Peptides against a protein of PDB entry 2MBZ. Designs and how they scored, part 42

Target 1, 143 residues: chain A of PDB entry 2MBZ
Amino acid sequence: GINLTPEEKFEVFGDFDPDQYEEEVRERWGNTDAYRQSKEKTASYTKEDWQRIQDEADELTRRFVALMDAGEPADSEGAMDAAEDHRQGIARNHYDCGYEMHTCLGEMYVSDERFTRNIDAAKPGLAAYMRDAILANAVRHTP

## One batch from the design tools (peptide; made by RFdiffusion4, then SolubleMPNN)

Design b2_p14_8_s1 (from b2_p14_8, 6 letters changed)
Fold by OpenDDE base, seed 3:
Structure b2_p14_8_s1 (fold): chain B 143 residues (1-143), chain A 14 residues (1-14)
Amino acid sequence: as target 1 above (143 residues)
Amino acid sequence: ARNITLGLAAFMGV
């Protein structure tokens, strides 16, 4: 779980408590390398670390929304660059995230309704746009 | 705030 006091968790996540998914996460992902790496890496994270992670995610969301608003295709340089930054962010903060893994995550964003609803809260169709950008970025980096 | 990374973290157990 998140190594923060209840007060710190509230300050960073507000009404959201990621630990509420502990059981489901263990059942679905407990046997994956990603799960192991993430647990090991985040074990030492401070309140400030978690806040930074949220800030980075919010910034990336804004970038994708801006691209969509500008009419940039998901396979545009801008969209693919945002996808690349997303991949690198995951790698930096959570677990090794190659292009294949990233593509799988992108597919999850549109196949798991919970993720879709969460992402599309920022802008309808954002999950699909991100998935497409992730795929395009993977393709350009794996010719 | 609920965002992509936070959501992913929750579901991936990060």
Scores: peptide ipSAE 0.144, ipTM 0.794, DockQ to the pose 0.408
Fold by OpenDDE base, seed 1:
Structure b2_p14_8_s1 (fold): chain B 143 residues (1-143), chain A 14 residues (1-14)
Amino acid sequence: as target 1 above (143 residues)
Amino acid sequence: ARNITLGLAAFMGV
């Protein structure tokens, strides 16, 4: 699990405890390379590392919301660039994230109600917008 | 700071 004290977890994640999902994650992805890479990489993460990851996620959320508010299509250059940055962030912080994996994650955002609810808390339809942007970005990078 | 992507994806990607 995440190597933080309860106090540190609260400071970074608030009421959300990612360790509550550890068993489900292991059951669903425990045999994947992504899981192994993530466990190995994050094992050394400090509170500051996790906070940085959260900050990056929040910034990305704001970016997508701004694109939606501006009426930019999910397959616009701006939206696809945001999706690319999202993919690269996953690769940097967790595991090698190719375009196929990224597309699978995007689909999960709209098919798993927990993800949809969490993401759409920032703006209704954000999960679908992100999924569409992720797909568009994957397509443009797959000649 | 509300990424369930940091729940399931804390371990599997944001």
Scores: peptide ipSAE 0.185, ipTM 0.810, DockQ to the pose 0.442; fails the geometry check
Fold by OpenDDE base, seed 5:
Structure b2_p14_8_s1 (fold): chain B 143 residues (1-143), chain A 14 residues (1-14)
Amino acid sequence: as target 1 above (143 residues)
Amino acid sequence: ARNITLGLAAFMGV
């Protein structure tokens, strides 16, 4: 798992505790390449690495919120670019994330109420907006 | 972080 002290985990993740989901994640994804890749990649991550990842996630959230506030469609260039950056961030930090995988993740954001509630804490409808942007980005990259 | 999606990815690394 994440090899941080309880204090470090609090500093990085705040009230969100990834460890409480370990059993569920293993049950749902334990036999996937994504799971293996993520464990291998993150095994060497420091507190600073995890903080960087969280900062990147926060920045992406702000980008999507700004797009929504500006009234930009989820299939706008800006929204699709944000979705692409999200995909690439997953690939860089965790596991290979193709467009099909990304689309599946997007669907989970709206079908699992825990994800929806957490994401929409930043702005109501954000999860759906992200899902739609992810789909649009996948479509434009499918010749 | 605001984005739980990357949090899930982090779970996989636990």
Scores: peptide ipSAE 0.136, ipTM 0.797, DockQ to the pose 0.423; fails the geometry check
Fold by OpenDDE base, seed 2:
Structure b2_p14_8_s1 (fold): chain B 143 residues (1-143), chain A 14 residues (1-14)
Amino acid sequence: as target 1 above (143 residues)
Amino acid sequence: ARNITLGLAAFMGV
């Protein structure tokens, strides 16, 4: 979980409270390696660590939006590179994320309306674009 | 604002 004071949580996450999903996450993912690894890794995270993670996510969002605005296909080199950076970011910050796992996450972005709404807040269709880029990146890295 | 990584973290075991 997030080991921050209420003030720190507010500074980093604003009105978003990740703790509200703890029970659901445990129910859905509690028996997975990803859950275990994430709990172990994030247990030592400071406010600065969480802020960095937020900044990385914001940068990735801007990058994908820019690609979409430029009309770049989701299977373009630029989009696939952004997807690869996303995968590596998950691996660094949370849990081992291979291409199969990444593809699964991409599908979740379009199948779980909460993720879709959350992602598409930046730009309509972003979740689908990310899913397609993630899939394309996985394909090119698993010949 | 909402964040992709935060959403992922919230639903993937953080």
Scores: peptide ipSAE 0.145, ipTM 0.793, DockQ to the pose 0.400

Design b2_p14_8_s2 (from b2_p14_8, 5 letters changed)
Fold by OpenDDE base, seed 3:
Structure b2_p14_8_s2 (fold): chain B 143 residues (1-143), chain A 14 residues (1-14)
Amino acid sequence: as target 1 above (143 residues)
Amino acid sequence: PRNITLPLSAFMGV
């Protein structure tokens, strides 16, 4: 799991405890390449690394919310660019994330209420907006 | 706001 003290975990993740899902994650994803890559990469992560990841996520959230507030469609260039940055962030920090994988993640955001509640806490409908942007971005990058 | 990728990170095997 995450190599942080309980205090550090609270400072970085706040109320959400990733360790709550460790068993479920292992059961569902333990035999995947993504899981292996993520474990290998994050094994060396410091508190500062995790904080950077949090900051990147916060920035992405702000971008999507701003797009929604501006009335930009989820398939707009701005929304698709934000989705692309999200995909690249996953690839950089966790595991190789192709467009197919990304679309699967997007669908999970709206099909798993745990994700939906977490995401929509920033703005109602954000999860669906992100999913649609992810799909649009995948389409434009697939010949 | 909040880290919306935390659940994602969990499911990525962190």
Scores: peptide ipSAE 0.139, ipTM 0.805, DockQ to the pose 0.429
Fold by OpenDDE base, seed 5:
Structure b2_p14_8_s2 (fold): chain B 143 residues (1-143), chain A 14 residues (1-14)
Amino acid sequence: as target 1 above (143 residues)
Amino acid sequence: PRNITLPLSAFMGV
């Protein structure tokens, strides 16, 4: 789990409470390599580490929103590069994330309404845009 | 600013 005090968790995540999903996460992914890797990596994370992860996610969100606002298609080089950075960020911070895994995550963004609602809070349609960019990026890297 | 991996982070420890 997240090794932060309640105060630190609020400072980093605000209104989002990751602990409310701990049981569901364990039930759904507890036997996966991704879960094990994530637990191992994040076990030593400090408040500063989690804040860095939040900052990286915020920057990526702004980047995708800017692409959408500019009318760039999800299969543009800019959108695909953003998707690639997203994939690599997951790999660095949490678990090995190949292109197949990444596409599965993208599909979850549009199939699980909790993710869709959370993502689209930044901009309507962002989840679908990210899914499409993730898919396009995967395709170009697996010819 | 929003973490787009949430609640995925919760789901996958991300």
Scores: peptide ipSAE 0.160, ipTM 0.815, DockQ to the pose 0.430; fails the geometry check
Fold by OpenDDE base, seed 4:
Structure b2_p14_8_s2 (fold): chain B 143 residues (1-143), chain A 14 residues (1-14)
Amino acid sequence: as target 1 above (143 residues)
Amino acid sequence: PRNITLPLSAFMGV
């Protein structure tokens, strides 16, 4: 879980409480290396660390939205670069995120309605756009 | 702007 006070959580995440999914996360991911790595990395995260992560996510969201608004295809260099930065951000902040893992995450964005709804709140179709960009980026980096 | 990775972090045990 996130080691912040309720007040700090509200300041960083607003009305969303990531800990509401703790049980489901353990059930689905508890035995994975990703879960272990994430728990180890985030155990020392401060409020400022979480805020930085939030800011990075917001910037990435704006970047993808801007690409869509500009009419850039999801397999454009710009979209694939944004997907790569997303992958690297996950790797830096949470756990080792290879291209296969990233592709699986992209699929989750469109298959889990909770993710789709959250992502598409920024722009309708954004989840699908991100999934496609993630896939394209994975393909170009896989021999 | 929205945090698209927040749910991801939650679902990945963070």
Scores: peptide ipSAE 0.143, ipTM 0.810, DockQ to the pose 0.457; fails the geometry check
Fold by OpenDDE base, seed 1:
Parts: C-alpha cells; structure tokens; sequence
Structure b2_p14_8_s2 (fold): chain B 143 residues (1-143), chain A 14 residues (1-14)
C-alpha cells in the first residue's frame, strides 16, 4: 500500500484513503505486470511524490474541463493531446500504459459508477469526455 | 481541485 502516515495521507488525499481498495485492486490486477510495476515504483514514493501525482491529475482535470467548456470535441487535437498526457503520466508514475490499457481505463471511467461519480464531480460528463478522448487518441496512434 | 485518478490511484495509482 501507500507508505505514508495517516497524517500524510490526509494531507495528500484528504478524506479519501486509497488503501481502502487495496484488496479489490489485488483481486482484479494482482497477477498483471501493471500491478507488479506499480508496487515496485510506488514503494519508494514520498509524500512529495504523491502530492506531485495529485497536482498532475488536478491540472489534467482542469485542462479537460476547459476543453469541454470551450466546446472542443473529444476527438480534437487538444483533447487527444490531453489524453496522451494522461497516458504518459500513468506510464511515468505507475506502470507501462499502452493504448489498449488506456482505452480499458477509459471504459472503466464510464462503466464503474465509483469512477464516474468521482470524475464527474468536476464536471458532468467529464468521464465520458475523457473516455472518448482516450479512445480517439488511441485510434490516431494505431495504424 | 480533485484527482480524477483517485479511484485510479487506488487502482494502481491511476
């Protein structure tokens, strides 16, 4: 799990405790390379590392919201670039994230109500917009 | 303001 003190966890994640999903994550992903890579990378993460990850996610959220507010379609250059940055962020921080994996994550954003609720808290329809952008980005990067 | 990957972060940090 996340090797932060309860105080540090609160400072970074607020009332949300990521470790509440540890068992489910292990059940769903425990036998994947992604899980192994994530555990290896995050084992050394400090509070500052996790805060950086949160800041990156917040920035990406704002970016997608701004695109939606501007009326840019999810398959616009801007939206697809944001999706690409999202994919690369996952790759840097957690595990190798190819386009197939990324599209699976995007689909989870709209199929798992926990993700949908969390994402759409920033803006209604954001999860679907992200999924569509992720898919479009994957398509443009596949021959 | 909020990490869209928080559920994801629980799910392998994503």
Amino acid sequence: as target 1 above (143 residues)
Amino acid sequence: PRNITLPLSAFMGV
Scores: peptide ipSAE 0.173, ipTM 0.815, DockQ to the pose 0.435; fails the geometry check

Design b2_p14_8_s3 (from b2_p14_8, 7 letters changed)
Fold by OpenDDE base, seed 3:
Structure b2_p14_8_s3 (fold): chain B 143 residues (1-143), chain A 14 residues (1-14)
Amino acid sequence: as target 1 above (143 residues)
Amino acid sequence: PRLILLPLSAFMGV
């Protein structure tokens, strides 16, 4: 689990408690390489590390929202670049994330209502927009 | 702060 005090967790994650999903994630994905990589990487994370990760996520969210507000298509260069940065962020902080994996994650954002609600808290339809941008980015990088 | 990049959330549906 995340090694933070209740106060620290609130400071970083607010009303969202990621630890409530630990058992479910272990049951579903505990045998995957991605899970193992993530556990190994995050085992040493400090409060500052988690805060950085959240800040990166917030910045990316703002970026996607700005693209949507500007009317940029999800397959625009701007949206695909944001999707690429999202993929790279996952790779840096958690586990190797290829384009196929990223596409699967994007689909999860719209198929699991818990993800959809969490993402769309910033802007309705954001999860679908991100999914579409992720798909477009994967396509442009497919030989 | 939104938990869109955390593995626990990211793995839900992979």
Scores: peptide ipSAE 0.075, ipTM 0.776, DockQ to the pose 0.340; fails the geometry check
Fold by OpenDDE base, seed 5:
Structure b2_p14_8_s3 (fold): chain B 143 residues (1-143), chain A 14 residues (1-14)
Amino acid sequence: as target 1 above (143 residues)
Amino acid sequence: PRLILLPLSAFMGV
């Protein structure tokens, strides 16, 4: 789990409470390789580590929002590069994330209302844009 | 910070 004090958790994650999903995730995916890898990697993460992860996520969000605001299509080189950085960030920080896995995650962003609502809080349609960019990036890397 | 932990919550789509 996230070994931070309640105060540290609030400082890093704000209003988002990751503990809300811990039981559900464990029950549904506790026997997967991804879950085991994530638990192993994050077991020793400090407040600074989690803050870095949040900062990386915020930067990526800003990139996608800027692309959308500029009218760049989700299959543009810029959008696909942002999707690739997202994939690599997951791989570095949590678990192995190939293009098939990444595509499945992208589909989840638009099929699970909880994800869609939280992602689109940054900008309406962001979840769909990310999904499309993830798919395009996967296609260009698996011709 | 963003409102979701994508990697942790991403398990919901695996």
Scores: peptide ipSAE 0.077, ipTM 0.780, DockQ to the pose 0.322
Fold by OpenDDE base, seed 1:
Structure b2_p14_8_s3 (fold): chain B 143 residues (1-143), chain A 14 residues (1-14)
Amino acid sequence: as target 1 above (143 residues)
Amino acid sequence: PRLILLPLSAFMGV
């Protein structure tokens, strides 16, 4: 699980407890390289590391919301660049995330109501917008 | 609790 005290977890994640999904994640992905990489990387993460990760996520969310509000299509350069930053953030902080993996994640954002609800809390339709941007970004980087 | 906790939870949907 997250190597933080309950107090630190609350400071970083608020009422959201990421460890509530630990069993499900382990059961579904425990045998994957991604899981291994994530466990290895995050084992040494401090509160400051997790806070940085949350800040990066919040910034990215704001970027996507701003793009949506401006009426920019999900396959615009701005949206695709935001998607690329998202992919790179996952790769840096958690596990190797190629474009194929990223598109799978994007599909999950719209197919799993838990993700959809969590993402769309910032703006209705954000999960779908992100998925579309992720797909567009993957396409532009695929020969 | 937005996008990046999603990768940890993102393991949940790939």
Scores: peptide ipSAE 0.075, ipTM 0.779, DockQ to the pose 0.329; fails the geometry check
Fold by OpenDDE base, seed 4:
Structure b2_p14_8_s3 (fold): chain B 143 residues (1-143), chain A 14 residues (1-14)
Amino acid sequence: as target 1 above (143 residues)
Amino acid sequence: PRLILLPLSAFMGV
């Protein structure tokens, strides 16, 4: 799990405990390269690293919300660029994330109610918007 | 704060 004290976890993640999903994640994905890469990368992460990752996630969320509020389509350049930054952030912090992997993640955002609820807490329909932007970004980068 | 990490771990199976 995340190597932080309960107090540090609360400071970074609030009431959300990522370790609640550790067993499920291991059961579903424990034999994948992505899981291995993530475990290897995050093993050395400090509280500051986790906070940075959360800050990046929050900034991306605000960016997508702003796009939605502005009426920008999910396949707009702005939305696709936000999706690309999301993909690159995953690749940097967790595991290699190609466009196919990213689209699969996007589909999970709308098919797993836990993800949908978590994402849509910022704005209703955000998960679907992100999924659509992720797909559009993948399409434009796939000849 | 939005936890992307938990969703990311679930997404590993793409």
Scores: peptide ipSAE 0.077, ipTM 0.778, DockQ to the pose 0.344; fails the geometry check

Design b2_p14_8_s4 (from b2_p14_8, 7 letters changed)
Fold by OpenDDE base, seed 5:
Structure b2_p14_8_s4 (fold): chain B 143 residues (1-143), chain A 14 residues (1-14)
Amino acid sequence: as target 1 above (143 residues)
Amino acid sequence: ARLITLPLSAFMGV
């Protein structure tokens, strides 16, 4: 699991506890390369590392929300660039994330209500917007 | 409370 004290976890993640899903994650993805890579990378993460990851996620969320508020299409350059940054962030922090994998993640954001609820807490429809931006970014990088 | 999208993706999207 995450190598933080309960107090540190609360400071970084608030009332969201990612460890609630540890058993489900192991059952569904325990034999994947992505799972292995994520466990290996995050094993040494400090509170500062996790806080950095949260800050990056918050910044990305703000970017997408701002794009939506401005009425920018999900296939705009700005939205696709935000999707690309999201993909690269996953690759740096967790596991190799190609465009196919990223597209699958985007679909999960709209098909799994747990993801949809969590993402749309920032803005209704954000999960769908992210999915569309992820798809558009994948298409432009796979001519 | 922060929105945890990237870590959630790592945990449930692997």
Scores: peptide ipSAE 0.111, ipTM 0.798, DockQ to the pose 0.528
Fold by OpenDDE base, seed 3:
Structure b2_p14_8_s4 (fold): chain B 143 residues (1-143), chain A 14 residues (1-14)
Amino acid sequence: as target 1 above (143 residues)
Amino acid sequence: ARLITLPLSAFMGV
């Protein structure tokens, strides 16, 4: 699990406990490279590292919401750039995230109600917008 | 944020 004390976990994640998914993650993806990479990378993460990751995710969320509010299409340069930053963030912090992997993640955001609900808490339709932006970004980078 | 990699990883193949 996340190598933080209960107090540190609370400071970073609040009432959300990422470790609640540990068993499911292991069951579904324990034999994948992504899982291995994530476990290896995060094993050395400090509280500050996790906080940075959370801050980056929050900033990205705000960015996508702002794009939606501005009426920018999901395949706009702005939306695709945000999607690219999202992909790079995953790659930097967790596991190698190519464009195909990223599109799979985007599809998950709209196909798994748990993700949809969590994402759309920021703005209804955000998950779908992100998925579409992710797809568009993948297309433009893999001509 | 609620987007955590571990949960994301858990559902990557959905």
Scores: peptide ipSAE 0.090, ipTM 0.801, DockQ to the pose 0.254
Fold by OpenDDE base, seed 1:
Structure b2_p14_8_s4 (fold): chain B 143 residues (1-143), chain A 14 residues (1-14)
Amino acid sequence: as target 1 above (143 residues)
Amino acid sequence: ARLITLPLSAFMGV
């Protein structure tokens, strides 16, 4: 779980409580290295750390939305660079995220309706766009 | 909307 007070959680996440998914996450991924790494890294995170993570996520969301609005294809350099930054952000904040892992995440974004709904709240089709950009970025980095 | 991580939270920003 996130070691923030209820007040801090509200300030960072608003009405969303990430810990509501703690059990599901543990059940699905509790035996993975990613889970272990994430638990170890985030155990020391402060409110400011979590806020930074949210800010990074928001910035990247805006970046993808801007690309979509500009009509840039998901396999454009801009979109692939955004996907790369996304991957690196995961690696920095949570767990080692190789390109295979990243593509798996992208697929989850479009296969789990909860993810799709959450992501597409920013812009319809964003989850699919991100998935495609993630895949394209992985391909270009796997010659 | 926020980007999401896998093992930490189902819908947590990255």
Scores: peptide ipSAE 0.129, ipTM 0.805, DockQ to the pose 0.307
Fold by OpenDDE base, seed 4:
Structure b2_p14_8_s4 (fold): chain B 143 residues (1-143), chain A 14 residues (1-14)
Amino acid sequence: as target 1 above (143 residues)
Amino acid sequence: ARLITLPLSAFMGV
């Protein structure tokens, strides 16, 4: 969970409370290395750390939206680079994220309506675009 | 705030 006060949590995340999924996450992923790593890393995070993470997410969102608006294919160098930065951001902030894991996350973005709705709030079709970019980036980086 | 990394955080119970 996130060790912020309700006030701090609202300042960083607004109306969205990530802790509302704590039970489901524990049930589905509690025995994974990714879960363990994330818990270990985020245990020391301050409000400023969480805000930085949100700012990075917002910047990446804007970057993908700009690519879509420019008509750049999801397998363009720009889109794949954005996907790579996304992968590296996950690795820095949460857990080791290889290309296989990243591809699985991308698929979840389009298969779980909760993720799709949250992502597409920025732009319709963004989740699918990200999934495609993630896949393309994974393909170009795997032998 | 809360679009890409936040959903991921929710996914992993960050």
Scores: peptide ipSAE 0.109, ipTM 0.794, DockQ to the pose 0.431

## One batch from the design tools (peptide; made by RFdiffusion4, then SolubleMPNN)

Design b2_p15_1_s1 (from b2_p15_1, 5 letters changed)
Fold by OpenDDE base, seed 3:
Structure b2_p15_1_s1 (fold): chain B 143 residues (1-143), chain A 15 residues (1-15)
Amino acid sequence: as target 1 above (143 residues)
Amino acid sequence: TRTSAGALAFLSAHF
């Protein structure tokens, strides 16, 4: 799990406790390469590493929200670029994330109510917007 | 928000 003190966890994640999902994640994805890669990478993460990941996620969220507020379609170049950065961020921090995997994640964002609720906390409809942008980005990168 | 970022990080990474 995450090797942080309770104080450090609060500083990074606030009231959100990521460790509460550890068992469920293992049950659902424990036999996948992505799970193994993520556990191996994150095992050495410090508080600063986790904070960086949160900061990157927040920045991307703001970027998507700004696109939505501007009325940019989810399949616009701007939205697709944001989706690409999202994919690359997952690849850097957790596991190899190809376009197929990314599309699957996008679908999960709208099919699992917990993801939808947490994402849409920033802006209603954000999860669906991200899913659509992720799909569009995958399509444009498919030869 | 920190809560949303944490949820996204863990949910997107693990779920």
Scores: peptide ipSAE 0.113, ipTM 0.774, DockQ to the pose 0.596; fails the geometry check
Fold by OpenDDE base, seed 1:
Structure b2_p15_1_s1 (fold): chain B 143 residues (1-143), chain A 15 residues (1-15)
Amino acid sequence: as target 1 above (143 residues)
Amino acid sequence: TRTSAGALAFLSAHF
């Protein structure tokens, strides 16, 4: 799990408790290469590493929200580029994330209410926008 | 919020 002190966890994640999902994650993904890669990479992460990941996520969220507010469609180059950065961020920090995997994640964002709630806290409809951008980005990279 | 955005990255990595 996350090798931070309770205080560090609060500083980085606030009221979000990543440990509450550990069992479910293990049950759903424990026998996958993605899970193995993630466990191997994150095992050495410091507070600063996790904070960086959170900061990247915050920036991405703001970027998507700004695109939505500007009326940019989810299949615009701007939105697809943001989706690509999202995919690359997962690949860099956690596990190899191909476009098929990414589209599956996008679908989860709108089908799992827990994800939808967390994402749409920034802006209603953000999860759907991200899903659409992720799909569009995958399509343009896998013609 | 920052918390929700941060949670997104974490959840995306694990789910």
Scores: peptide ipSAE 0.120, ipTM 0.775, DockQ to the pose 0.562
Fold by OpenDDE base, seed 2:
Structure b2_p15_1_s1 (fold): chain B 143 residues (1-143), chain A 15 residues (1-15)
Amino acid sequence: as target 1 above (143 residues)
Amino acid sequence: TRTSAGALAFLSAHF
């Protein structure tokens, strides 16, 4: 699990407990390289590291919302750049995330109700927008 | 701050 005290976990994640998904993650992905890499990388993470990751995610969410509010299509340069930063953030913090992996994550955002609900809490349709931006970004990098 | 977006990023990294 995450090597934080209960108070530190609360400071970073609030009422959300990431460890509640540990068993499901292990069952679904435990034999993948992504899981192994993530466990190896995050084993050394401090509260500061986790907070940074959360802050990066929040900032990226705000960026996508701003793009939507501005009427920028999901295949705009701005949206695709945000998707690229999202991919690189995953790669930097957790596991190697190629464009195919990223598109799979994007599809999960719209097909898994848990993800859709949580993402769209920021703005209705955000999950679909992210998925479309992720796909567009992948296409432009893998013609 | 504590946001659902941050929690999502964590889940996205693990799922």
Scores: peptide ipSAE 0.116, ipTM 0.774, DockQ to the pose 0.490
Fold by OpenDDE base, seed 5:
Structure b2_p15_1_s1 (fold): chain B 143 residues (1-143), chain A 15 residues (1-15)
Amino acid sequence: as target 1 above (143 residues)
Amino acid sequence: TRTSAGALAFLSAHF
Protein backbone atom coordinates (compact mmCIF):
# COMPACT_ATOMS: atom_id res chain seq x y z
CA GLY B 1 0.00 0.00 0.00
CA ILE B 2 0.83 3.67 0.13
CA ASN B 3 3.40 4.23 2.87
CA LEU B 4 1.97 7.50 4.14
CA THR B 5 0.21 8.56 7.31
CA PRO B 6 -3.50 9.30 7.04
CA GLU B 7 -2.67 13.00 7.25
CA GLU B 8 -0.09 12.76 4.47
CA LYS B 9 -2.50 10.79 2.29
CA PHE B 10 -5.11 13.49 2.71
CA GLU B 11 -2.59 16.21 1.89
CA VAL B 12 -1.51 14.45 -1.31
CA PHE B 13 -4.68 12.76 -2.57
CA GLY B 14 -7.39 14.84 -0.93
CA ASP B 15 -10.76 13.13 -0.95
CA PHE B 16 -9.53 10.36 -3.23
CA ASP B 17 -8.69 7.32 -1.13
CA PRO B 18 -6.36 4.95 -2.99
CA ASP B 19 -6.72 2.35 -0.25
CA GLN B 20 -10.37 2.03 -1.20
CA TYR B 21 -9.32 0.26 -4.40
CA GLU B 22 -6.44 -1.85 -3.09
CA GLU B 23 -8.46 -5.03 -2.68
CA GLU B 24 -10.14 -4.75 -6.08
CA VAL B 25 -6.82 -3.98 -7.78
CA ARG B 26 -5.19 -6.99 -6.15
CA GLU B 27 -8.07 -9.26 -7.13
CA ARG B 28 -8.13 -8.11 -10.76
CA TRP B 29 -4.46 -7.39 -11.46
CA GLY B 30 -2.45 -9.08 -8.72
CA ASN B 31 -0.99 -11.66 -11.11
CA THR B 32 0.19 -9.18 -13.77
CA ASP B 33 3.68 -7.85 -14.40
CA ALA B 34 2.31 -4.32 -14.22
CA TYR B 35 1.07 -4.89 -10.69
CA ARG B 36 4.37 -6.37 -9.55
CA GLN B 37 6.39 -3.58 -11.15
CA SER B 38 4.17 -0.94 -9.60
CA LYS B 39 4.46 -2.48 -6.15
CA GLU B 40 8.24 -2.63 -6.48
CA LYS B 41 8.62 0.96 -7.67
CA THR B 42 6.16 2.58 -5.29
CA ALA B 43 7.24 0.68 -2.18
CA SER B 44 9.96 3.25 -1.50
CA TYR B 45 7.97 6.33 -2.52
CA THR B 46 7.87 9.18 -0.04
CA LYS B 47 5.22 11.83 0.37
CA GLU B 48 7.32 14.01 -1.93
CA ASP B 49 7.37 11.30 -4.58
CA TRP B 50 3.59 10.91 -4.51
CA GLN B 51 3.18 14.67 -4.57
CA ARG B 52 5.40 14.86 -7.66
CA ILE B 53 3.24 12.23 -9.36
CA GLN B 54 0.13 14.25 -8.51
CA ASP B 55 1.76 17.43 -9.82
CA GLU B 56 2.64 15.70 -13.10
CA ALA B 57 -0.92 14.43 -13.46
CA ASP B 58 -2.34 17.89 -12.76
CA GLU B 59 -0.05 19.42 -15.36
CA LEU B 60 -1.11 16.91 -17.99
CA THR B 61 -4.76 17.48 -17.15
CA ARG B 62 -4.29 21.22 -17.59
CA ARG B 63 -2.54 20.64 -20.92
CA PHE B 64 -5.34 18.49 -22.28
CA VAL B 65 -8.02 20.89 -21.05
CA ALA B 66 -6.17 23.80 -22.66
CA LEU B 67 -5.94 21.90 -25.94
CA MET B 68 -9.67 21.15 -25.84
CA ASP B 69 -10.51 24.76 -25.01
CA ALA B 70 -8.37 25.90 -27.94
CA GLY B 71 -10.22 23.54 -30.27
CA GLU B 72 -7.13 21.50 -31.08
CA PRO B 73 -8.00 18.05 -32.42
CA ALA B 74 -7.01 15.02 -30.40
CA ASP B 75 -4.67 13.97 -33.22
CA SER B 76 -2.82 17.28 -33.20
CA GLU B 77 0.87 17.23 -32.38
CA GLY B 78 0.15 18.98 -29.11
CA ALA B 79 -2.41 16.40 -28.02
CA MET B 80 -0.28 13.47 -29.16
CA ASP B 81 2.73 14.89 -27.32
CA ALA B 82 0.66 15.18 -24.16
CA ALA B 83 -0.42 11.57 -24.62
CA GLU B 84 3.20 10.53 -25.07
CA ASP B 85 4.16 12.32 -21.86
CA HIS B 86 1.31 10.53 -20.13
CA ARG B 87 2.62 7.17 -21.36
CA GLN B 88 6.17 7.97 -20.30
CA GLY B 89 4.99 9.14 -16.90
CA ILE B 90 3.30 5.81 -16.28
CA ALA B 91 6.46 4.04 -17.40
CA ARG B 92 8.70 6.07 -15.07
CA ASN B 93 6.48 5.94 -12.02
CA HIS B 94 4.62 2.63 -12.18
CA TYR B 95 5.24 -0.01 -14.86
CA ASP B 96 6.40 -0.58 -18.43
CA CYS B 97 3.79 1.04 -20.62
CA GLY B 98 4.05 0.34 -24.33
CA TYR B 99 1.72 1.76 -26.92
CA GLU B 100 -0.58 -1.26 -26.86
CA MET B 101 -0.93 -1.04 -23.09
CA HIS B 102 -1.50 2.69 -23.36
CA THR B 103 -4.31 2.26 -25.89
CA CYS B 104 -5.91 -0.29 -23.59
CA LEU B 105 -5.80 2.23 -20.77
CA GLY B 106 -7.32 4.85 -23.03
CA GLU B 107 -10.20 2.55 -23.91
CA MET B 108 -10.77 1.87 -20.23
CA TYR B 109 -11.07 5.61 -19.60
CA VAL B 110 -14.23 5.69 -21.71
CA SER B 111 -15.61 2.21 -20.96
CA ASP B 112 -15.37 2.23 -17.15
CA GLU B 113 -17.75 4.82 -15.77
CA ARG B 114 -15.64 5.31 -12.64
CA PHE B 115 -12.69 6.42 -14.75
CA THR B 116 -14.86 8.53 -17.02
CA ARG B 117 -16.51 10.32 -14.11
CA ASN B 118 -13.23 11.01 -12.33
CA ILE B 119 -11.45 12.23 -15.47
CA ASP B 120 -14.36 14.31 -16.75
CA ALA B 121 -14.51 16.09 -13.41
CA ALA B 122 -11.85 18.37 -14.89
CA LYS B 123 -13.77 18.87 -18.13
CA PRO B 124 -16.66 16.98 -19.75
CA GLY B 125 -15.37 14.84 -22.58
CA LEU B 126 -11.78 14.83 -21.35
CA ALA B 127 -11.66 11.03 -21.07
CA ALA B 128 -12.72 10.63 -24.70
CA TYR B 129 -10.27 13.30 -25.80
CA MET B 130 -7.43 11.58 -23.95
CA ARG B 131 -8.40 8.21 -25.44
CA ASP B 132 -8.33 9.68 -28.94
CA ALA B 133 -4.99 11.38 -28.33
CA ILE B 134 -3.53 8.18 -26.90
CA LEU B 135 -4.68 6.23 -29.95
CA ALA B 136 -3.32 8.84 -32.36
CA ASN B 137 0.02 8.88 -30.55
CA ALA B 138 0.22 5.10 -30.71
CA VAL B 139 -0.53 5.12 -34.44
CA ARG B 140 2.18 7.64 -35.25
CA HIS B 141 4.75 5.60 -33.32
CA THR B 142 3.80 2.24 -34.83
CA PRO B 143 3.70 2.74 -38.64
CA THR A 1 -5.88 18.12 -2.28
CA ARG A 2 -5.67 17.34 -5.98
CA THR A 3 -8.36 14.69 -6.13
CA SER A 4 -8.48 14.57 -9.94
CA ALA A 5 -4.76 13.93 -10.17
CA GLY A 6 -5.02 11.18 -7.60
CA ALA A 7 -7.82 9.50 -9.50
CA LEU A 8 -5.98 9.74 -12.81
CA ALA A 9 -2.61 8.59 -11.56
CA PHE A 10 -3.72 5.83 -9.23
CA LEU A 11 -6.54 4.41 -11.33
CA SER A 12 -4.50 4.54 -14.53
CA ALA A 13 -1.63 2.81 -12.79
CA HIS A 14 -3.72 0.03 -11.25
CA PHE A 15 -6.50 -0.56 -13.74
Scores: peptide ipSAE 0.112, ipTM 0.774, DockQ to the pose 0.568

